# Peptides against a protein of PDB entry 5VVV, part 209

Target 1, 276 residues: chain A of PDB entry 5VVV
Amino acid sequence: FLCGVVEGFYGRPWVMEQRKELFRRLQKWELNTYLYAPKDDYKHRMFWREMYSVEEAEQLMTLISAAREYEIEFIYAISPGLDITFSNPKEVSTLKRKLDQVSQFGCRSFALLFDDIDHNMCAADKEVFSSFAHAQVSITNEIYQYLGEPETFLFCPTEYCGTFCYPNVSQSPYLRTVGEKLLPGIEVLWTGPKVVSKEIPVESIEEVSKIIKRAPVIWDNIHANDYDQKRLFLGPYKGRSTELIPRLKGVLTNPNCEFEANYVAIHTLATWYKSN
Target 2, 276 residues: chain A of PDB entry 5VVV as posed
Amino acid sequence: FLCGVVEGFYGRPWVMEQRKELFRRLQKWELNTYLYAPKDDYKHRMFWREMYSVEEAEQLMTLISAAREYEIEFIYAISPGLDITFSNPKEVSTLKRKLDQVSQFGCRSFALLFDNIDHNMCAADKEVFSSFAHAQVSITNEIYQYLGEPETFLFCPTEYCGTFCYPNVSQSPYLRTVGEKLLPGIEVLWTGPKVVSKEIPVESIEEVSKIIKRAPVIWDNIHANDYDQKRLFLGPYKGRSTELIPRLKGVLTNPNCEFEANYVAIHTLATWYKSN

## One batch from the design tools (peptide; made by RFdiffusion4, then SolubleMPNN)

Design b2_p27_7_s4 (from b2_p27_7, 13 letters changed)
Fold by OpenDDE base, seed 4:
Structure b2_p27_7_s4 (fold): chain B 276 residues (1-276), chain A 27 residues (1-27)
Amino acid sequence: as target 1 above (276 residues)
Amino acid sequence: MEKEIEERKKKYEEAKEKEKKARLESA
């Protein structure tokens, strides 16, 4: 069971010292996972093709080493979906080289994120892939196999919540393709019925699990505030039955952008996780 | 090169605003 934090918000990424402090807190609270997915890291999303500089590499190596020191699984995410051409072997090779570089930093766990992108493929991809889901699954499976089938590999679908599913969760051709074609060792990220789910009913997890043919990892936006930085979500982790725990592969909270605002959010997630 | 960077930035900002809107509608 993956339990911890995803740094998955828009806005100023946390500094390395905040991330190290996070790992210390996660260990202390018997949480086990950090997903590196800061949207405003240029080399994560906007410039995903660009290799890390020597200085950035040193920082990431230090961060990954710190995660290991605190027994926190460091999952490196990349979000190529804004402008990748899935059918282009050069794009696939560029993605491979980027993940090879991160593997050299000592990273062993990875995520491919296709959140917050349009469902439209380019003309070249439409000639090769029958759907956007087929394109995403193809590259995800290829990368997963290329990396030697790492123990933890996550996929974030473009339809990552109930409200993004067309026509709905149980009938989504996109999620059906993901469920049928994504290799079984690849975990699927899900935010619940909505992008910010006030509640995640058990039935909603059973529904999505059926179509994706696996228990999801919750990317939990309950404490996310990047959409309204005038609000701080200081309340406890709530609206998730502990009956979800045996039905999930994990829960990763995507909390407030303000690092110091997240004590209650993360601590109460840990309490929730231990209460089962 | 500059135009491609600007187009990437534009796509990123459009995606960001779309997400923010979806979050606001869900919250």
Scores: peptide ipSAE 0.397, ipTM 0.871, DockQ to the pose 0.914
Fold by OpenDDE base, seed 1:
Structure b2_p27_7_s4 (fold): chain B 276 residues (1-276), chain A 27 residues (1-27)
Amino acid sequence: as target 1 above (276 residues)
Amino acid sequence: MEKEIEERKKKYEEAKEKEKKARLESA
C-alpha cells in the first residue's frame, strides 16, 4: 500500500531541504511514499525532453539518497503529454534517455502523467493510433517494459476523475482502453469523483476499479490550494472511509503549496491509514 | 460549508482548465 505525499501542485516547487524534512516526517509517521511531480518544474513537464544539468543531477541524486535513508519510496514522475508525438520513435527514445538519466541517479520507481492535456492527437498520431487512450497506453507499456518492469510504475490518465469521464466513469471508452490494454503491473492514479473530492464514496472506487481492472492509487487533492493561494487547508484528512484502504493500492496527498501548512494534513492521513 | 466546497471544486476545475490552456498555448 503506497501512503504519503505527491508534490503535484502548480506554483513554486518545494526546495531540497523541505523535501528532506518531508521524508523525515513521513518516516516518523510510518508513511512510505513520495511522488515527485511538481507542475512548474520545467524539466518535468514543459521541457520534459531536456536532460538534467550536472548541478541538477547532483541535487536529484542527493534527494533520492535522502529518501532511501528515511525508507521512503521516491517515485519520479514525468508529464510529456503537452507536445509529445506518440507515433514518433525519436520522441519515445528521448523519453527513454530522460528516464535512464533518472535511473542512474538511483531512482527505481517511475510515473507517466497525462493529466491536464488536450484530448486531441496530432495528424501523425491519428494515422497510427485508433484513440488517444491507445497512444498513451502504447508508450506507457513500452516505457514500463524498457525500464525492466519496475516494482512501482504509475500512470495518470487524462480522465483522472469522475467529472472528466465521457460519458461517465463506467461507460468511458478511454478508461475501458486503459483497463484492457495497460499492463497489469502498472498502477492507475485517480482523484475520486472530482478533481477536488470532498468525499470519496466506496461505491465510486468500486465503479472505477471495475473499468480500469485494478485498485487505483488516490491522488488526493483535499488539501491542495494551488487554485486559490489566498486559502490554506489546515483541517484534518476526512471524507474517506477506512473501508477504502482494502480497495486501494495507495493514497498520496497533494497538499498546500506552503510546506509549513501541511503538518495536520499529513499527520491525519497517517492516523487514517493506521486506523484500518 | 457545502457551497464553499462546491465553489472550491469549481475554482479548481476552472483553474486546471485555465492552466492547461495557458500551457498548451505556451508549448
Scores: peptide ipSAE 0.048, ipTM 0.679, DockQ to the pose 0.068
Fold by OpenDDE base, seed 5:
Structure b2_p27_7_s4 (fold): chain B 276 residues (1-276), chain A 27 residues (1-27)
Amino acid sequence: as target 1 above (276 residues)
Amino acid sequence: MEKEIEERKKKYEEAKEKEKKARLESA
């Protein structure tokens, strides 16, 4: 069971010292996972093709080593979906080289994220792939196999919540393709019925699990504030029955942008997890 | 190069504003 934090918000990323302090807190609370997915990291999303500099490499190696010291699984995410051409072998090769570099930093767990992108393929991809889901699954499977089938590999779908599914979760052709074609060792991220789910009913997890043919990892936006930085979500982790735990592969909270605001959010997630 | 950077920035900001709207409608 993956339990911890995703740094997945828009806005200023956490500094390396905040991330190291997070790992110490996670270990202390018996949580085990950190997903590196900061939207405003240029080399994560906007410039995903760009290799890390020597200085950035040293920082990432230090961060990955710190995660290992605290027994925290460091998952490196990349979000190529804004402008990748899935059918272009040069783009696939560029993605491979980027993940090879991160593997050299000592990273062993990875994620491909296709959240917050348009559902439309370019003309070249439409000639090769039957749907956007087929294009995403093809590259995800190829990268997963190229990396030697790492123990933890995550996929974030473009339809990552109930409200983004057309016509709905159980009838989505996109999620059906993901469930049928995504390799079984790849985990699927999900935010619940909504992008920010006040409640995640057990029945809603049973519905999505059926179509994706696996238990999801929850990307939990309950404490996310990047959409309204005038709000701080200081309340406990709530609106999730402990009956979800045996039906999930994990829960990763995407909390407030303000690092110090997240004590209650993360601590109460840990209490919830240990209560099962 | 400059035009490509501007197009990438535009796509990023459009995606960010779409997500903020979806989150606000959920909250």
Scores: peptide ipSAE 0.373, ipTM 0.862, DockQ to the pose 0.910
Fold by OpenDDE base, seed 3:
Structure b2_p27_7_s4 (fold): chain B 276 residues (1-276), chain A 27 residues (1-27)
Amino acid sequence: as target 1 above (276 residues)
Amino acid sequence: MEKEIEERKKKYEEAKEKEKKARLESA
């Protein structure tokens, strides 16, 4: 069970010292996972093709080493979906080289994210792939296999919540393709019925699990505030039954952008997880 | 090069604003 934090917000990424402090807190609270997915990290999303500099590499190596010291699984995410051409072998090779670099930093767990992109393929991809889901699954499976089938590999679908599913969760051709064609060892990220799910009903997890043919990992935006910088979510982790735990592969909270605001968010997630 | 960077920045900002809107509508 993956339980911890995703740094998955828009806005200023956390500094390396905050991330190390996070790992210490995660360990102390018996949480086990950090997903590196900061949207405003240029080399994560906008410039996903760009290799890390020597200085950035040293920082990431140090961060990954710190995660290991605190027994926190460091998952490196990349979000190529803004401008990748899935059918272009050079793009696939560029993605491979980027993940090879991160593997050299000692990273063993990875995520490929297709959140917050348009549900449209370019002309070249339409000639090769029968759907956007087929394109995404193809590259994801290829990357997963190329990396030697790492123990933890995550996929974030473009339809990552109930409200983004067309026509709905149980009938989505996109999610059906993901469920049928995504390799079984790849986990699927899900935010619940909505992008920010006030509640995640058990039935909603059973519905999505059926179509994706696996238990999802919740990317939980309950404490996310990047959409309104005037908001600060200091409330407990709530609206999630503990009955979800046996039906999930994990829960990763995407918390407030303000690192120091997240004590209650993360601590109450830990309490929820241990309440089994 | 500059145009391509500007187009990437534009796509990123459009996606960011779309997501902010979706989150606000969800909250």
Scores: peptide ipSAE 0.376, ipTM 0.861, DockQ to the pose 0.902

Design b2_p27_8_s1 (from b2_p27_8, 15 letters changed)
Fold by OpenDDE base, seed 2:
Structure b2_p27_8_s1 (fold): chain B 276 residues (1-276), chain A 27 residues (1-27)
Amino acid sequence: as target 1 above (276 residues)
Amino acid sequence: DLNEIAIEFLEKKTKEELKKLEELKKA
């Protein structure tokens, strides 16, 4: 069971000392996972093709080493979906080289994220792939196999919550394709009924699990505030029954951008997790 | 609704990112 934090917000990423402090807190609270997915890391998302510099590499190596020291699984995410051409072998090769670099930093767990992107494939991709889901699954499976089928590999669908499913969760051709064609060793991220889900009912997890043919990992935006930084979400982790735990592969909270605001959010997630 | 606010924000961000990428590809 993956339980911890995704740094998955827009805005200024946490500094290395904050991330190390996070790992210390995660260990202390018996949480086990950190997903590196800061939207404003240009080499994570907008410039995903660009290799890390020597200085950036040293920072990431230090961060990954710190996660290991605190027994936290460091998952490196990349979000190529803004402008990748899925059918172009050079793009796939570029993605492979980027993940090879991160593997050299000592990273062993990875994620491909297709959240918050345009749903339209380019003309070249439309000639090769029957749908956007087929394109995403194809590259995800290929990368997963290329990396030697790492123990933890995550996929974030473009339809990552109920609101984004067309026509709905249970009838989504996109999610059906993901469920049917995504390799079984790849985990699927899910945010619940909404982008910001006040509640995640058990029935909603059963519904999505059926179509994706696996238990999801929750990307939980309950404490996310990047969409309105005038708000701080200081309340406890709530609206998730502990009956979800046996029906999930994990929960990763995407908390407030302000690192210092997240004590209650993360601590109460840990309390929730340990209550089952 | 927080969900609506979040969706509007994410759509705006995606649009800004795509626009920036298009500008950089033309340069």
Scores: peptide ipSAE 0.694, ipTM 0.956, DockQ to the pose 0.919
Fold by OpenDDE base, seed 5:
Structure b2_p27_8_s1 (fold): chain B 276 residues (1-276), chain A 27 residues (1-27)
Amino acid sequence: as target 1 above (276 residues)
Amino acid sequence: DLNEIAIEFLEKKTKEELKKLEELKKA
């Protein structure tokens, strides 16, 4: 069971010292996972093709080493979906080289994210792939196999919540393709019925699990505030029955942008997790 | 609704990112 934090918000990323402090807190609270996915890291998303500099490499190596010191699984995410051409072997090779670089930093767990992108494939991809889901699954499977089938590999679908599913979760052709064709060792991220799910009913997890043919990892936006930085979500982790725990592969909270605001959010997630 | 606000924000961000990428490809 993956339980911890995703740094998955827009806005100023956390500094390395905040991330190290996070790892210490996660260990203390018996949480085990950190997903690196800051939207405003340009080399994560907008400039995903660009290799890390020597200085950035040293920082990431230090961060990954710190995660290991605190027995936290460090998952490196990349979000190529803004402008990747899935059918172009050069793009696939570029993605492979980027993840090879991160593997050399000592990273062993990875994620491919296709959240918050245009749903339209380019003309070249439309000639090769029958749908956007087929294109995404193809590259995800290829990368997963290329990396030697790492123990933890995550996929974030473009339809990552109930609201984005057309016509709905159980009938989504996109999620059906993901469920049928995504390799079984790849985990699927999900935010619940909504982007910001006030509640995640057990029945909603059973519904999505059926179509994706696996238990999801919750990317939980309950405490996310990037969409309204005038708000701080200081309340406890709530609206999730403990009956979800045996039906999930994990829960990663995407909390407030303000690192200092997240004590209650993360601590109460840990209490929730240990209550089962 | 917080979910509606979040969706509007994310759609705006995606649009801004795509526009910036298009501008950079023309330069």
Scores: peptide ipSAE 0.699, ipTM 0.956, DockQ to the pose 0.926
Fold by OpenDDE base, seed 4:
Structure b2_p27_8_s1 (fold): chain B 276 residues (1-276), chain A 27 residues (1-27)
Amino acid sequence: as target 1 above (276 residues)
Amino acid sequence: DLNEIAIEFLEKKTKEELKKLEELKKA
């Protein structure tokens, strides 16, 4: 069971010292996972093709080493979906080289994210892939296999919540393709019925699990505030039955952008997790 | 609704990112 934090927000990323402090807190609270997915890391998302500089590499190596020191699984995410051409072997090779670089930093766990992107494939991809889901699954499977089938590999679908499913969760051709074609060792990220799910009913997890043919990892936006800088979510982790725990592969909270605001959010997630 | 606010924000961000990428490809 993956339980911890995803740094998955827009806005100023946490500094390395904050991330190290996070790892210390996670270990202390018996949480085990950190997903690196800061939207404003240009080399994570907008400029995903660009290799890390020597200085950035040193920082990431240090961060990954710190995660290991605190027995926190460091998952590196990349979000190529803004402008990748899935059918282009050069793009696939570029993605491979980028993940090879991160693997050299000592990273062993990875995620491919296709959240918050345009659903339209380019003309070249339309000639090769039957759907956007087929394109995403193809590259995800290829990358997963290329990396030697790492123990933890996550996929974030473009339809990552109930609200984004067309026509709905149980009938989504996109999620059906993901469920049928995504390799079984790849985990699927899900935010619940909504992007910001006030509640995640058990039935909603059973519904999505059926179509994706696996228990999801919750990307939990309950404390996310990047969408409204005037809000700070200081309340406890709530609206998730502990009955979800045996039905999930994990929960990663995407908390407030303000690092120091997240004590209650993360601590109460840990309490929730240990209550099962 | 927080969900609606979040969706609007994310759609805006995606649009801004795509626009920036298009501008960079034209330069």
Scores: peptide ipSAE 0.704, ipTM 0.957, DockQ to the pose 0.929
Fold by OpenDDE base, seed 3:
Structure b2_p27_8_s1 (fold): chain B 276 residues (1-276), chain A 27 residues (1-27)
Amino acid sequence: as target 1 above (276 residues)
Amino acid sequence: DLNEIAIEFLEKKTKEELKKLEELKKA
């Protein structure tokens, strides 16, 4: 069971000292996972093709080493979906080289994220792939296999919540393709019925699990505030029955951008996780 | 609601990112 934090917000990323403090807190609270997915890391998303500089590499190596020191699984995410051509072997090779670099930093767990992107494939991709889901699954499976089938590999679908499913969760052709074609060792990220789910009913997890043919990892936006930085979400982790725990592969909270605001959010997630 | 605000924000961010990428590819 993956339980911890995703740094998955827009806005100023946490500094290395904050991330190290996070790992210390995660260990202390018997949480086990950190997903690196800061939207404003240009080399994570906008410039996903760009290799890390020597200085950036040193920082990431230090961060990954710190996660290991605190027995926290460091998952490196990349979000190539803004402008990748899925059918182009050079694009796939570029993605491989980027993940090879991160593997050299000592990273062993990875994520491919296709959240918050245009649903339109380019002409070249339309000639090769039957749908956007087929294109995403193809590259995800290829990368997963190329990396030697790492123990933890995550996929974030473009339809990552109930609101984004067309026509709905149980009938989504996109999620059906993901469920049927995504390799079984790849975990699927899900935010619940909504992008910001006040509640995640058990029935909603059973519904999505059926179509994706696996228990999801919750990317939990309950404490996310990047969409309105004038708000701080200081309340406890709530609206999730502990009956979800046996039905999930994990829960990663995407908390407030303000690192200092997240004590209650993360601590109460830990309490929730231990209460099963 | 918070979900609608979040969706509008994410759509705006995606649009801004795509525009910036297009501008940078033309430079």
Scores: peptide ipSAE 0.692, ipTM 0.954, DockQ to the pose 0.916

Design b2_p27_8_s2 (from b2_p27_8, 15 letters changed)
Fold by OpenDDE base, seed 2:
Structure b2_p27_8_s2 (fold): chain B 276 residues (1-276), chain A 27 residues (1-27)
Amino acid sequence: as target 1 above (276 residues)
Amino acid sequence: ELNEIAIEFLKKRREEELALLEKLRKE
């Protein structure tokens, strides 16, 4: 069971010292996972093709080493979906080289994220793939296999919550394709009925699990505040029955942008997790 | 309410990202 934090918000990313402090807290609270997915890290999303510099590499190596020190699984995410051409072998090779670099930093867990992108393909991709889901699954499977089928590999669908499913969760051709064609060793991220889900009912998890043919990992935006800079979410982790735990592969909270505001959010997630 | 706000924010950010990428490609 993956339980911890995803740094998955828009805005200023946390500094390395904050991330190290996070690892210390995660260990102390018996959480086990950190997903690196800061939207405004240019080399994560907008400039995903760009290799890390020597200086950036040193920082990431240090960060990954720190995660290992605190027995936190460091998952490196990349979000190529803004402008990748799935059918272009050069794009695939570029993605492979980028992940090879990160692997050299000591990273062993990875994620491909296709959240918050347009639900369409370019003309070249339409000639090769039957659907957007087919394109995403193809590259994800290929990368997963290329990396030697790492123990933890995550996929974030474009339809990552109920609101984004067309026509709905249970009848989504996109999610059906993901479920049927994504290799079984790849985990699927899910955010619940909504982008910001006040509640995640057990029935909603059963519904999505059926179509994706696996228990999801929750990307939980309950404490996310990047969408409203005037708000801080200081309340406890709530609206998730502990009955979800046996039906999930994990929960990763995407909390407030302000690192210092997340004590309650993360601590109460830990309490929730340990209460099962 | 929060869900709708978040959706609009995400849409806006995506549009900004795409616009910036387009600008940079033309330079």
Scores: peptide ipSAE 0.684, ipTM 0.949, DockQ to the pose 0.960
Fold by OpenDDE base, seed 1:
Structure b2_p27_8_s2 (fold): chain B 276 residues (1-276), chain A 27 residues (1-27)
Amino acid sequence: as target 1 above (276 residues)
Amino acid sequence: ELNEIAIEFLKKRREEELALLEKLRKE
């Protein structure tokens, strides 16, 4: 069971010292996972093709080593979906080289994210793939196999919540393709019925699990505030029955942008997790 | 509703990202 934090917000990314402090807190509270996915890290999303510099490499190696020291699984995410051409072998090779570099830093767990992108393919991809889901699954499976089928590999669908499913969760051709064709060793991220889900009913998890043919990992936006930084979400982790735990592969909270504001959010997630 | 605010924010950010990428490709 993956339980911890995803740094998945827009805004100023956390500094390396904050991330190291996070690992210490996660270990202390018996949580086990950190997903690196800061939207405003240019080399994560907008400029995903660009390799890390020598200085950036040293920082990431140090960060990954710190995660290992605190027994936290470090998952490196990349979001190529803004402008990747899925059918172009050069694009696929560029993605492979980027993940090879991160592997050299000591990273062993990875994620491919296709959240918050357009549902349309370019003309070249339409000639090769029958749908957007087929294109995403193809590259994800290829990368997963290329990396030697790592123990933890995550996929974030473009339809990552109930609201984004067309026509709905149970009948989505996109999610059906993901469920049928995504290799079974790859985990699927999900935010619940909504982007920001006040409640995540057990029945809603059973519904999505059926179509994707696996238990999802929750990307939980309950404490996310990037969409309105005038608000701070300081309340406890709530609206999730502990009966969800045996029906999930994990829960990763995407909390407030302000690192110092997340004590209650993360601590109460830990209490929730340990209660079952 | 927080969900609607979040969706509008994400849409705006995506549009800004795409516009910036398009600008950089023309330079």
Scores: peptide ipSAE 0.691, ipTM 0.948, DockQ to the pose 0.930
Fold by OpenDDE base, seed 3:
Structure b2_p27_8_s2 (fold): chain B 276 residues (1-276), chain A 27 residues (1-27)
Amino acid sequence: as target 1 above (276 residues)
Amino acid sequence: ELNEIAIEFLKKRREEELALLEKLRKE
């Protein structure tokens, strides 16, 4: 069960010292996972093709080493979906090289994210793939296999919540393709019925699990505040029955952008997790 | 509703990202 934090927000990324402090807190609270997915890290998303500089590499190596020190699984995410051409072998090779670099930093867990991108394929991809889901699954499977089938590999679908499913969760051709064609060792991220789900009912998890043919990992935006800089979410982790725990592969909270504001969010997640 | 606010924000950010990418590729 993956339980911890995803740094998955827009806005100023946390500094390395904050991330190290996070790992210390996660360990203390018996959480086990950190997903690196800061939207405003240019080399994570907008410039996913670009290799890390020597300086950036040193920082990431140090960060990954710190995660290991605190027994936190460090998952490196990349979001190539803004402008990748799935059918272009050079693009696939570029993605492989980027993840090879991160592997050299000591990273062993990875994620491919296709959240918040256009649902349309380019003309070249339409000639090769029957659907957007097929294109995403193809590259994801290939990368997963290329990396030697790491123990933890995550996929974030473009339809990552109920609201984004067409026509709905249970009938989504996109999610059906993901469920049927995504290799079984790859986990699927999900935010619940909504992007920001006030509640995540058990039945909603059963519904999505059926179509994706696996228990999802919750990317939980309950405490996310990047969408409203005037808000801080200081309340407890709530609206999730502990009955979800045996039905999930994990829960990663995407909390407030302000690192210092997340004590209650993360601590109460830990309490929730340990209560089952 | 937080979900609506979030969706609009995400849409805006995506548009900004794409616009920036287009601008930078022309330089």
Scores: peptide ipSAE 0.682, ipTM 0.945, DockQ to the pose 0.937; fails the geometry check
Fold by OpenDDE base, seed 4:
Structure b2_p27_8_s2 (fold): chain B 276 residues (1-276), chain A 27 residues (1-27)
Amino acid sequence: as target 1 above (276 residues)
Amino acid sequence: ELNEIAIEFLKKRREEELALLEKLRKE
């Protein structure tokens, strides 16, 4: 069971010292996972093709080493979906090289994220793939296999919540393709019925699990505030029955952008997790 | 309400990212 934090918000990323402090807290609270997915890391998303500089590499190596020191699984995410051509072997090779670099930093767990992108493929991809889901699954499977089938590999679908499913969760051709074609060792991220789910009913998890043919990892936006930084979400982790725990592969909270505001959010997640 | 605000925010950010990428490709 993956339980911890995803740094998955837009806005100023946390500094390395904050991330190290996070790892200390996660260990202390018996949480085990950190997903690196800051939207404003240009080399994570907008310029995903660009290799890390020597200085950036040193920072990431230090961060990954710190995670290991605190027994936190460090998952590196990349979001190539803004402008990748899935059918272009050069694009695939570029993605492989980028992940090879991160592997050299000591990273062993990875995620491919296709959140917050258009559902449309370019003309070249339409000639090769039957659907957007087929294109995403193809590259994800290939990368997963290329990396030697790491123990933890995550996929974030474009339809990552109920609201984004067309026509709905249970009838989504996109999610059906993901469920049928995504290799079984790859985990699927999900935010619940909504992007920001006030509640995540057990029935909603059973519904999505059926179509994706696996228990999801919750990317939980309950305390996310990047969309309105005039708000701080200081309340406890709630609206998730502990009955969800045996039905999930994990929960990663995407909390407030302000690192200092997240004590209650993360601590109460830990309490929730340990209460099962 | 929060979900709707979040969706609009994400849409706006995506549009900004795509616009920037397009601008850079034309340079």
Scores: peptide ipSAE 0.688, ipTM 0.947, DockQ to the pose 0.931

